# Designs tried in a protein design run: peptides against a protein of PDB entry 3PUK. Part 47

Target 1, 227 residues: chain A of PDB entry 3PUK
Amino acid sequence: ERGLKSVVWRKIKTAVFDDCRKEGEWKIMLLDEFTTKLLSSCCKMTDLLEEGITVIENIYKNREPVRQMKALYFISPTPKSVDCFLRDFGSKSEKKYKAAYIYFTDFCPDSLFNKIKASCSKSIRRCKEINISFIPQESQVYTLDVPDAFYYCYSPDPSNASRKEVVMEAMAEQIVTVCATLDENPGVRYKSKPLDNASKLAQLVEKKLEDYYKIDEKGLIKGKTQS

## One batch from the design tools (peptide)

Design b1_p23_2_s3 (made by RFdiffusion4, then SolubleMPNN; from b1_p23_2, 8 letters changed)
Fold by OpenDDE base, seed 4:
Structure b1_p23_2_s3 (fold): chain B 227 residues (1-227), chain A 23 residues (1-23)
Amino acid sequence: as target 1 above (227 residues)
Amino acid sequence: DLEEQYKKLKEFNEEAEKLEKEE
């Protein structure tokens, strides 16, 4: 049985590195907080070197320009990460890198995408979404990147209801990315809790899974599997 | 809408690829 880490790495290798790989070309890789954790969980620096990455840089930090090299941005579709990207390419005369390949870990909102297009389209060679918004821990274990999920989901305070919904939406989305990564359309199973959070989350996941597999890249509708 | 998203990205990447070929 291949561990989740290997599956995630394979996905990244195929969707990101193979997609932008050019023989003899080295790239600088820009990571944000999430993707740093993600890559750290499923690969080593030696693996990245083999994929043509010469150096890894934190997108949030000030960086010296390397204008002769192309940059691979593997980042989350957040305003913060996108803004950092835009700063790297916002000025024609002050571009930090030769060009950019952008791979988002999740769905990029139109607002952010349009902002990128308007400002930096000529500098971009690729822009794709790879749908990996989780961190593999063990062979069958992953961690969702949803801050305060536990608190809001299990809070007895009704004032947190709106936030709870947002959190559940985010969790559902990330679970779908796990399924997509594993190429699995699971029949969702859950144990009901008094607050019915599990049921609500399950419904969200099922809905999102249905949407995802109906219009996937291959145009295939996959049946439910046991999971 | 995922379909719209795929279309949008496809179109974007097609244009981007043209730029890459010009390099």
Scores: peptide ipSAE 0.461, ipTM 0.901, DockQ to the pose 0.614
Fold by OpenDDE base, seed 1:
Structure b1_p23_2_s3 (fold): chain B 227 residues (1-227), chain A 23 residues (1-23)
Amino acid sequence: as target 1 above (227 residues)
Amino acid sequence: DLEEQYKKLKEFNEEAEKLEKEE
């Protein structure tokens, strides 16, 4: 019944918590808007305690320094979240935590990465991308986090054509992260609609899936599976 | 490019691990 939630939790546990776990060490975990929703959808506070998290803080809020503790940042690769991180470590005198472990939910653009590297490299112990940019709902159900998707996809205004493409791209990327998380290469199926949005999205997903599996960490091309 | 990204992060983490050992 909660297959996707379990898969997502397992992925986070392995890719994030196990990766930075040290015996006897507790960490503060910093979350943004998306990762708060993500963790809330697939785990309980007790689960996080078992993984060595003592407290969860919102990255956007003002926080008191806890200089003796290391911080685990599980955040989206957005300018807003990155800027908040930089405020925590950008000044030697204003460091809020002992050190940082950063795990991004998706691909971090070079511009943001370079900004982090230039400002906070000495405070960072790890930086990884885990590629989870969706919210699990049910066994095989997820919600995409693409704002205004409906408006741009169904707008008859030709001035929105460029924005429509950007939205479609973002949706396709999130769908691919679901597939990656599930370790599946599904055949893409869709119902045709008058605006052909489903067809366009399907094509983008298919292309991105092909690219992902061709250049995956294992260098393996997986066959298409039924989903 | 995913390969380039992985390489970049790998190199970054290798340097970061050195700092962790010194801590």
Scores: peptide ipSAE 0.448, ipTM 0.898, DockQ to the pose 0.547
Fold by OpenDDE base, seed 5:
Structure b1_p23_2_s3 (fold): chain B 227 residues (1-227), chain A 23 residues (1-23)
Amino acid sequence: as target 1 above (227 residues)
Amino acid sequence: DLEEQYKKLKEFNEEAEKLEKEE
C-alpha cells in the first residue's frame, strides 16, 4: 500500500522482476550485501517466489552451477560484486548459469560496465540501473549506505577533504535515488552549519536531481515539490 | 554523463535482446 517500503518494493517489482519475467520460468537470484538488506527490508521470501525466484544466493559465496537456469543479479555496482559476477561467466565452459540479467542498484561506472561488456556480453540478457541505493526503515524513514560518512564529513583533518567530497557525492546519489523512487523533485532545504556540509550536500543533490529529471524515463521535468 | 550512460545501456540491451530471441 503506502509507505517507503511499499514504494521500494513496487519499484523493484516493476523495474526488475517484471522486466525479466517470463511465464513459467524460474530464476536464481544473486544478491550482494546491500541488496540482501534492501530486499529483506521490503519483501518476504513468498513475495520473491511469486515473482519467479526459486532460490536466493549470495554472490560472494561459492555456489554450485545450475546451468539450466537463468540468473538474476540484483547487485550494487561495486568492483567486488562485479568481480563475483564475472567469475560466474568469465569462462565459456564454466558458466554457472544459462544467462544473466543484471540490475544495478545505482549508476554503474564506465570502467565496470566496460569490464563486463568485454568479458561476458554474450551471457547477458539485460543490464539496467534501477537507482535504489538506500534502505527503507519505516514508512517515511530511510538509511544511507555510505561508510564512514559521519566521520569524514565532520573530520577536522584537512587530509580528509578529498574523502569527504567522495562521501558527500555518494550521499547525494542515494538521496536522489530516494527522490526518483518516490517520483519527487524536492525543493532542497537545509540548515547551514559552520562546516557548511549541509549546503554542499544540498547543492550536490540539486545538481543530480536536475540531471536525473532532464533524462528521466518519461522525459518529464517535474517542478519542485516539498522537501 | 548520465545521458551517455543511458545511451550505452540502451545499445547494450538491444544487442542482448537479439541474443535472447535466438534462444
Scores: peptide ipSAE 0.460, ipTM 0.901, DockQ to the pose 0.642
Fold by OpenDDE base, seed 3:
Structure b1_p23_2_s3 (fold): chain B 227 residues (1-227), chain A 23 residues (1-23)
Amino acid sequence: as target 1 above (227 residues)
Amino acid sequence: DLEEQYKKLKEFNEEAEKLEKEE
């Protein structure tokens, strides 16, 4: 049995599919690079069909309009993915789909959100953040999606300090999304190393966990758990 | 920040749901 994969699938099912599901309605689902990997790791095409998805499309590719169908966008909050969405619904071209349900894998920056609102607000039926920014590999193993993390975290060069901080923040955020997905607020444990990377990361994770569980997606306070 | 983010999205989705009901 695939423990972590099952948990991730359950989260997606509840947060995305159940949220926008309408009886008898089929949707086209648009994925980007990350969400393609994510769904591939925790579900099968048959599972998606059961959730009312008729076709999966790559958001980066040119697609034929299906104007009678609504589209489910499960994408990362990146300029690239958002720009592709805007091309589908922007005023400069005909809308490719009837309407859009947008689910971001992480917090969407205000700049991107405002851009969406300004151009496509009338076409959107949902816009939510589900906070899943990791790939489940095994029952208790996951992969973070942080480019060049190893290089910058372990670089002794002070000139990389700013980038190292960005990487650490990204890692901490993704770890928190794992905890949120698992519905756990763990005590952070670490061992010190010469570069203090573990200590720094632990501090960031603790801070972000505290913030997250102070106010969750439903405005509720969650207690700390042992993990 | 999380509180403000939640509020923003909540308000947006409430308006969006109204549009959906009008379909």
Scores: peptide ipSAE 0.456, ipTM 0.899, DockQ to the pose 0.593

Design b1_p23_2_s4 (made by RFdiffusion4, then SolubleMPNN; from b1_p23_2, 8 letters changed)
Fold by OpenDDE base, seed 2:
Structure b1_p23_2_s4 (fold): chain B 227 residues (1-227), chain A 23 residues (1-23)
Amino acid sequence: as target 1 above (227 residues)
Amino acid sequence: MLEKQAKKLKEFNEEAKKREEEE
């Protein structure tokens, strides 16, 4: 049985690197904070070199143009990461790279996608969502990356209710990405807590799982599996 | 929602492919 790290790497290799690979071509890869952690958890630099990546750059940093090279953006669908991308390609005269391949770790909101389309469509050769929004640690252990998740989920302050809902939605989506990556549709179990956050999260996960398996990458409908 | 999402990306990538072929 392959560990979660191996599964994640295989998914990235197939969904990202194989998708944009051209023989003899090297790309610059742009990462954000999450994808840096993700790749660090499941591969080595040598693995990336084998996949045609010559240099890894942080998308948040100011970078010098390399106009002769294409860029592979493996990033989260966040305003921050998208804004950095837009700065790289938003101006016709100031494009940092020759072209872009964009792979989002999760669903990109329509607002962000439309912003990208309006500004940079001609510079983009590929835009896909690969649904990997977790960090693998061990064979069946993973970490969610949702900023301030603990604070908002467990905050007694009612003013945080709207933010709590957003955080739980994001967490649920990330859990579903784990299931999708493992090709599993598990039954959801949880321990009850005073704030009933576990129950709410479980319901969100179940709903999202149902939605996902209606339309998977292969168009297959899958039944519930044991996990 | 997922169907719409998949469709818009598919259309986008098809257009992108056409542009690449024209280069």
Scores: peptide ipSAE 0.532, ipTM 0.908, DockQ to the pose 0.610
Fold by OpenDDE base, seed 5:
Structure b1_p23_2_s4 (fold): chain B 227 residues (1-227), chain A 23 residues (1-23)
Amino acid sequence: as target 1 above (227 residues)
Amino acid sequence: MLEKQAKKLKEFNEEAKKREEEE
């Protein structure tokens, strides 16, 4: 299958499920709001069962301990999701699961990583960054998950300038994750609007793409492609 | 920054693997 959904699924399968797979072992998978949408967009429950997932749980909800099972956390590197994880393993006497495998959808800030390391490192078997921060809709269509993007990008209020920059940074990062997933280095094109948001975003994307491919595992800087 | 982060995660995972092998 050649669609974006299949590419995303294949990436998740190889980077997450294959990475922590053990023969005959079942895991509980913990999802947040974003990863719930992500998986729902590119797989079925039957697919997850084939990958050794017995049940899916929402990380934000209060859950009963299943101390004999390992947990696979596929979550966003946000304070909210990390805090929920820490609640599951922060107490030595009240660990909800046997151990944790953590896969972040994006780069985890050092502050959050250090917090995890300081509190529950002994419970963690894996901690990796997968870099999938978008939702595939169609074969070549995806949506970005950036809260209040419309409001801040189109706000004429100068007080929102800092928030606008944060939103643009988040959007740029997500676009780069799409490119990384598709193994593409696109030539960024845009139509400028009165607020020049598209130009600013394009510049951020280009900068991040350059940085990404400079440190790419293959050490190859790919030429610009057209998408 | 990305290289430093990758290194930290690599080291963390290596330590985690050692703990698992001791189990």
Scores: peptide ipSAE 0.536, ipTM 0.910, DockQ to the pose 0.613
Fold by OpenDDE base, seed 1:
Structure b1_p23_2_s4 (fold): chain B 227 residues (1-227), chain A 23 residues (1-23)
Amino acid sequence: as target 1 above (227 residues)
Amino acid sequence: MLEKQAKKLKEFNEEAKKREEEE
């Protein structure tokens, strides 16, 4: 049984597709590198068709305008993906689509959000964050998308200490999104030998979990769940 | 910080909905 994949799919279905669904309306869906992998891991093209998606396009590629159709952007909150979106709607005369629904996989930095708001606000029908920044592999297995994580975490070079902290922070954030997706506040367990990396990561996860559930969208404080 | 972000998005979406209803 692929429990995690099904949970991720259900989350995407409810948070993205149900949120922008209109009867009889088809949309073009734009994906970036991460969301392509994410959707490929938890659904099929037939599933997307059932959700009113007629075609999937890569946001990084040059695309022909389809001005009569609305676009669903399911993308990471990165400068690269945001810049591609802005190119689609930045000019009034050159809008590629009728309107946009934007769903970010994680928290969008204020700088990027403000850039979107300043240039394309009138073209956007929705802008939401769904907080899924991991790839489900198996029923209880997922992969973190953190570049060079292994290199920096295990580097003996002291000059990489700052990079190591940034990587661990990113890993901790992604682990928290898993917990949020599963609606769980797990007890964190780890093996620290031979390096202290696991202990540091665990502490970061615990802190972020605490912060997340203190300000939960539902206003619910959850205790530690069995994990 | 998260609360501030949520508020910004809520306001943005409310404005977007209003524009859609006016069209």
Scores: peptide ipSAE 0.535, ipTM 0.909, DockQ to the pose 0.612
Fold by OpenDDE base, seed 3:
Structure b1_p23_2_s4 (fold): chain B 227 residues (1-227), chain A 23 residues (1-23)
Amino acid sequence: as target 1 above (227 residues)
Amino acid sequence: MLEKQAKKLKEFNEEAKKREEEE
């Protein structure tokens, strides 16, 4: 396997599967569109079976209740995915599963988190953010999950300026998740382009890296590395 | 903002753990 794929898998194994592992217990895993692609890029079904997953279900589809089993939700922090989760646990009489473990691929907005807390807190055993918002392709190549990124970044229309900023912010955040996954604080490198998009993105990444490594898991400040 | 996120999730998970232990 390619280097980045193995790193991503190791991160998921440690942050998700090891975190909710219980000896002899099987779970149903719920995935959304992004996490389906993510797992498909870095593991096989046999790998998931070894981690105690009996079956994978799409969170967007109608599913039969399996009330005796706990569910592992590995999903993006989007209104769509969260709403699907809430349908599974929103009614006490109609809970689809015994309990839930939730692992978000990125920061969950307070609005969504509060909505979850208000409706089904007692059904949730874990709620964590694992910060993997990219798809690994090869050893040091990944795909960002930012809709219409190319269109807005290279749009000549000034009316798209606000959307461009939002897209670039999202891209920068996802790049930071890659760095976190690789445990690297790289010096940002880029080639200058006429639209200065690369320079702007580089500045955003540098700022976010500084913020991230200021408050790492161990409370350590990491120096910049070469990459 | 990362510190704030870590705090709210930590508190939530601590409460969840407490509930699990009480079951």
Scores: peptide ipSAE 0.533, ipTM 0.909, DockQ to the pose 0.612

## One batch from the design tools (peptide)

Design b1_p24_1 (made by RFdiffusion4)
Fold by OpenDDE base, seed 2:
Structure b1_p24_1 (fold): chain B 227 residues (1-227), chain A 24 residues (1-24)
Amino acid sequence: as target 1 above (227 residues)
Amino acid sequence: SEEYEERAENVKEFNEEREEEEEE
């Protein structure tokens, strides 16, 4: 299928599964709320089995240790998901799994990454940022997964201003991940209006696109495409 | 730009260290 779902699946397959694949090795995969939705949108359990995943577990739930198996964490770079990971490996005596491969759906803040490094670096075989923070719905349709985005973006309450900026940042990051997944660098078009959320978001997207393509896996700056 | 570059370097260095530890 030539749809967005197939593109997303191909990205996950190459960036996550192929990256940590070892012949004959089975892994337990740990998912959070976002990555559960993401995988459910673009693959089946049979596809995951073919990629060497024996069991899928929710990172937020209490799980029994499977100390002989390595774990594949495909999670969002959030304090909640990171804290759950740290609980699995933070104790020297009670590691839930043999080792971990960590794949973040977006850029992990340095504070969180440093916390991981300080606590359980020896348990981690690989840590990568995949930059896929959107849900494909149809062939060309996707949704952003930003909690309470509507509420904070359209809240008249000034007390939500700081949270609104965080939400806009997260939305901009997700839009950039769509562009990256599609291998497109769109020219951002917006009408500049003071206090316009769309204009602010567009500026954030443009800045993040520039940053992303400067640091692209190939170190190549791609030109703007007409999208 | 600088923040993204620093982050990319940190992740790269971390993975390199992990690869070295697996080879030992």
Scores: peptide ipSAE 0.258, ipTM 0.794, DockQ to the pose 0.700
Fold by OpenDDE base, seed 3:
Order: structure tokens, then sequence, then C-alpha cells
Structure b1_p24_1 (fold): chain B 227 residues (1-227), chain A 24 residues (1-24)
């Protein structure tokens, strides 16, 4: 059944678990707020055990060192999550785990990536960016992870116009990521409202989809969509 | 598109370096 949840789980399984899998090896998995919600939406703890995860830990919490085990970080590319990772490996004497595999849910900014390289490169076995910046729901529904999206998109205050544009751009980018995950190029449908937000968002999505699939057809290595 | 390719190459190079360090 091609439910969005199944597609997302299959992508995570292939891109994360199969990528770092070693026979007979167990890992600790570290999650942030977004990836906790993401995994909760598309898998069970039993599924994670089958993938060689012994325990799940919250990256934001203080954790006891398990120095003999490797850690799998499945996190968003945010300063908060990256800083928590860096605290786990920032000192050679204070490493919480044996080594790290890092999987980002989106494009990691160069500033954050360079900070990681400079501080703890020797502790990292793998770093990969996985384009999954949405939470799957039932019946091909998904929730976007865009902070304050509702507030800015529906704000009648003209002073929020610049922030509204940034939010709409982020939403459009995440919608394209959903389409890429599903391997689909859907027709965009919307209902116009007085604020014309739906029309503007649709135009952004259409443009980004066109750019994305043009790149795919050329066999180019894809990063984050810059539009 | 060029920026995306460069970024992908940087990540690839980083991973290759880590694999080499593990083999040593």
Amino acid sequence: as target 1 above (227 residues)
Amino acid sequence: SEEYEERAENVKEFNEEREEEEEE
C-alpha cells in the first residue's frame, strides 16, 4: 500500500538504516523534536529494533555516556540540534559514544557543516543529508514543519509581509520535498482567498517542481532547491 | 544547480575522508 507513511518509512530505512547497517552491531539513535515526530508517524519501536537500534534518546536531554556503542544521529540541520551533537563529541575525553553517524533531514547550511568538520570530524563515520522535512499523515496528508506558518500566512498586519514570504518559500520547498519523496509531479490545486496566499504558494511550488525535475532529468546531483 | 553540485561533492569528499581514516 503506497501510503505516504509507508513511502517515508521506506526512504528512511534505505537512506539511513541500510546506509550505516553493520551485521550484529547495535546503535543508539539520537532524535530531535522533528525526527521524533517523524518516526512516530511512520514506524514502531519494533521496526527500529529490527534495524539495529537498541535505544532511542532525545538529543536535547542530558544522557549518560555509552562509550562502547556507536550513535546514529537522525536530526534536523538546526543550530540547536547541531550544538547538542557537538557537546557529545566536542572533547576527546568526554565523548559520549564510540563514533557517530549523522543523517540530516534537510540541507545542512555550510556554517553548521563547517562547525562540525572543525570540531569533531574524526568522530564521524558518515554524514548524509536526507530530504525529509515533513511529517506524513494518513490518506496522503502531510504536515509541514514550518514554524509560525499559520500566524504569518494569515496575519492581516502588513509589517509581517517579509516574514510571510519567507514562510511561504519554506512551505513550497517542503512540498517539493514531499513530491520528490513520492516520486510524483502532481498538479497543483488551490482555492483563492482574499489574501491570495494559496495562489502565491501554488506558483512557488510549480516553479520549484519544474526546477527540481529538470535537474533530475539531467542526472545532476541534487541539493536543496534554491528559489 | 552548480551550488548544489558543489555542496554534494563536499559531503561526498567528507565521507570519503572518514572512510579512509577508518581503514587506517
Scores: peptide ipSAE 0.258, ipTM 0.792, DockQ to the pose 0.386; fails the geometry check
Fold by OpenDDE base, seed 5:
Structure b1_p24_1 (fold): chain B 227 residues (1-227), chain A 24 residues (1-24)
Amino acid sequence: as target 1 above (227 residues)
Amino acid sequence: SEEYEERAENVKEFNEEREEEEEE
């Protein structure tokens, strides 16, 4: 039983592949560093072929144009990934692909989204945020994609306090995306640590969970579960 | 949050515009 991996795959299948699937159509899929790790953790190339993906390309690499094919971008909403996308479809360059479907792993900042809209809106067929910013390792184990999380959270240097808060916020958001993916609204439990990081994170998670479920498209208010 | 709703609407509007352009 693949547990969390199967849940993640199902989420990607439904939110990404089923969303842009056309009968008989093959797409090129563009991945960044995070989504490469994500897909490698929960699927095989054969699974992607079944979803109409002919080839996977790294968004950061220089790629030959395939102008007759549409591209599926499954990428993180980062300046680096967005800039690579813009190079593929920007008005100043010849389009590498026929059109683009863009699926972000998390909420795309307005600044990046506006940049995309301004540069290549006509090339985009679909843009969606799917909120999957974690990597499943085991049935119930996952890795958060928060750079330097350990360093800032456990740094005794008070000068890192502001950065610590940003990191904690990002971690809380990712935990909420896990909960959303699992369709669970957990009661957050923690043990206090000397730096009270667990308490702070728990508070952030609780707040974000509340916000998420209040605004959930399904309108489903779920009770707190023990997780 | 208001920010989330605004972003969601922005993406929705964007997709609607793209769908209209594809039908033309």
Scores: peptide ipSAE 0.261, ipTM 0.798, DockQ to the pose 0.543
Fold by OpenDDE base, seed 4:
Structure b1_p24_1 (fold): chain B 227 residues (1-227), chain A 24 residues (1-24)
Amino acid sequence: as target 1 above (227 residues)
Amino acid sequence: SEEYEERAENVKEFNEEREEEEEE
């Protein structure tokens, strides 16, 4: 039984490393907080070396230029991570690396993507959205990377209602990315609670799953599977 | 759905442009 970790690693290998692989070429890999956790959960440094990664750097930290090497950015499509990328390539004279391959863990908003195109297009060899926004823990267990999800979802304070919706949306999106990664369209099951959070989340997931599979690149509409 | 498709096309177009630039 292939554990979720192996599935995630296989997805990353295929979608990221195989996509930018060049024989004899080593790259520097830039990670953010989420992708650091993600890779740590599903691979070892030796695995990354085998994929042509010489060193891993944190995108948020100040780094010395390595102008002769290309960089592989595996990052979340957030303003913070994008801004760090833009600092690396925003000036022609101050480029930290030779070129960039960018792989986002989720859909990059048009505003961010347009900002990248306007500033750094010539430095980018490839930009791809991979849609992996979860941390695999065990064979069938994953953790959603939604800050304060528990707090806001279960907060009795009505003032948190708007933030609760944002959190639920993010959770639903990440659940869909799990399903996409596993190539499964599960039947959504939940236990109803007084706060109806589970029902709301289930509805969001169902809607997003429907949207995802309607636009599946392969045109494959899968029926609901038992998960 | 429409937004997703449009976004996917935008990324595709961007990559195609980059590939063309690399081949030149």
Scores: peptide ipSAE 0.262, ipTM 0.797, DockQ to the pose 0.600

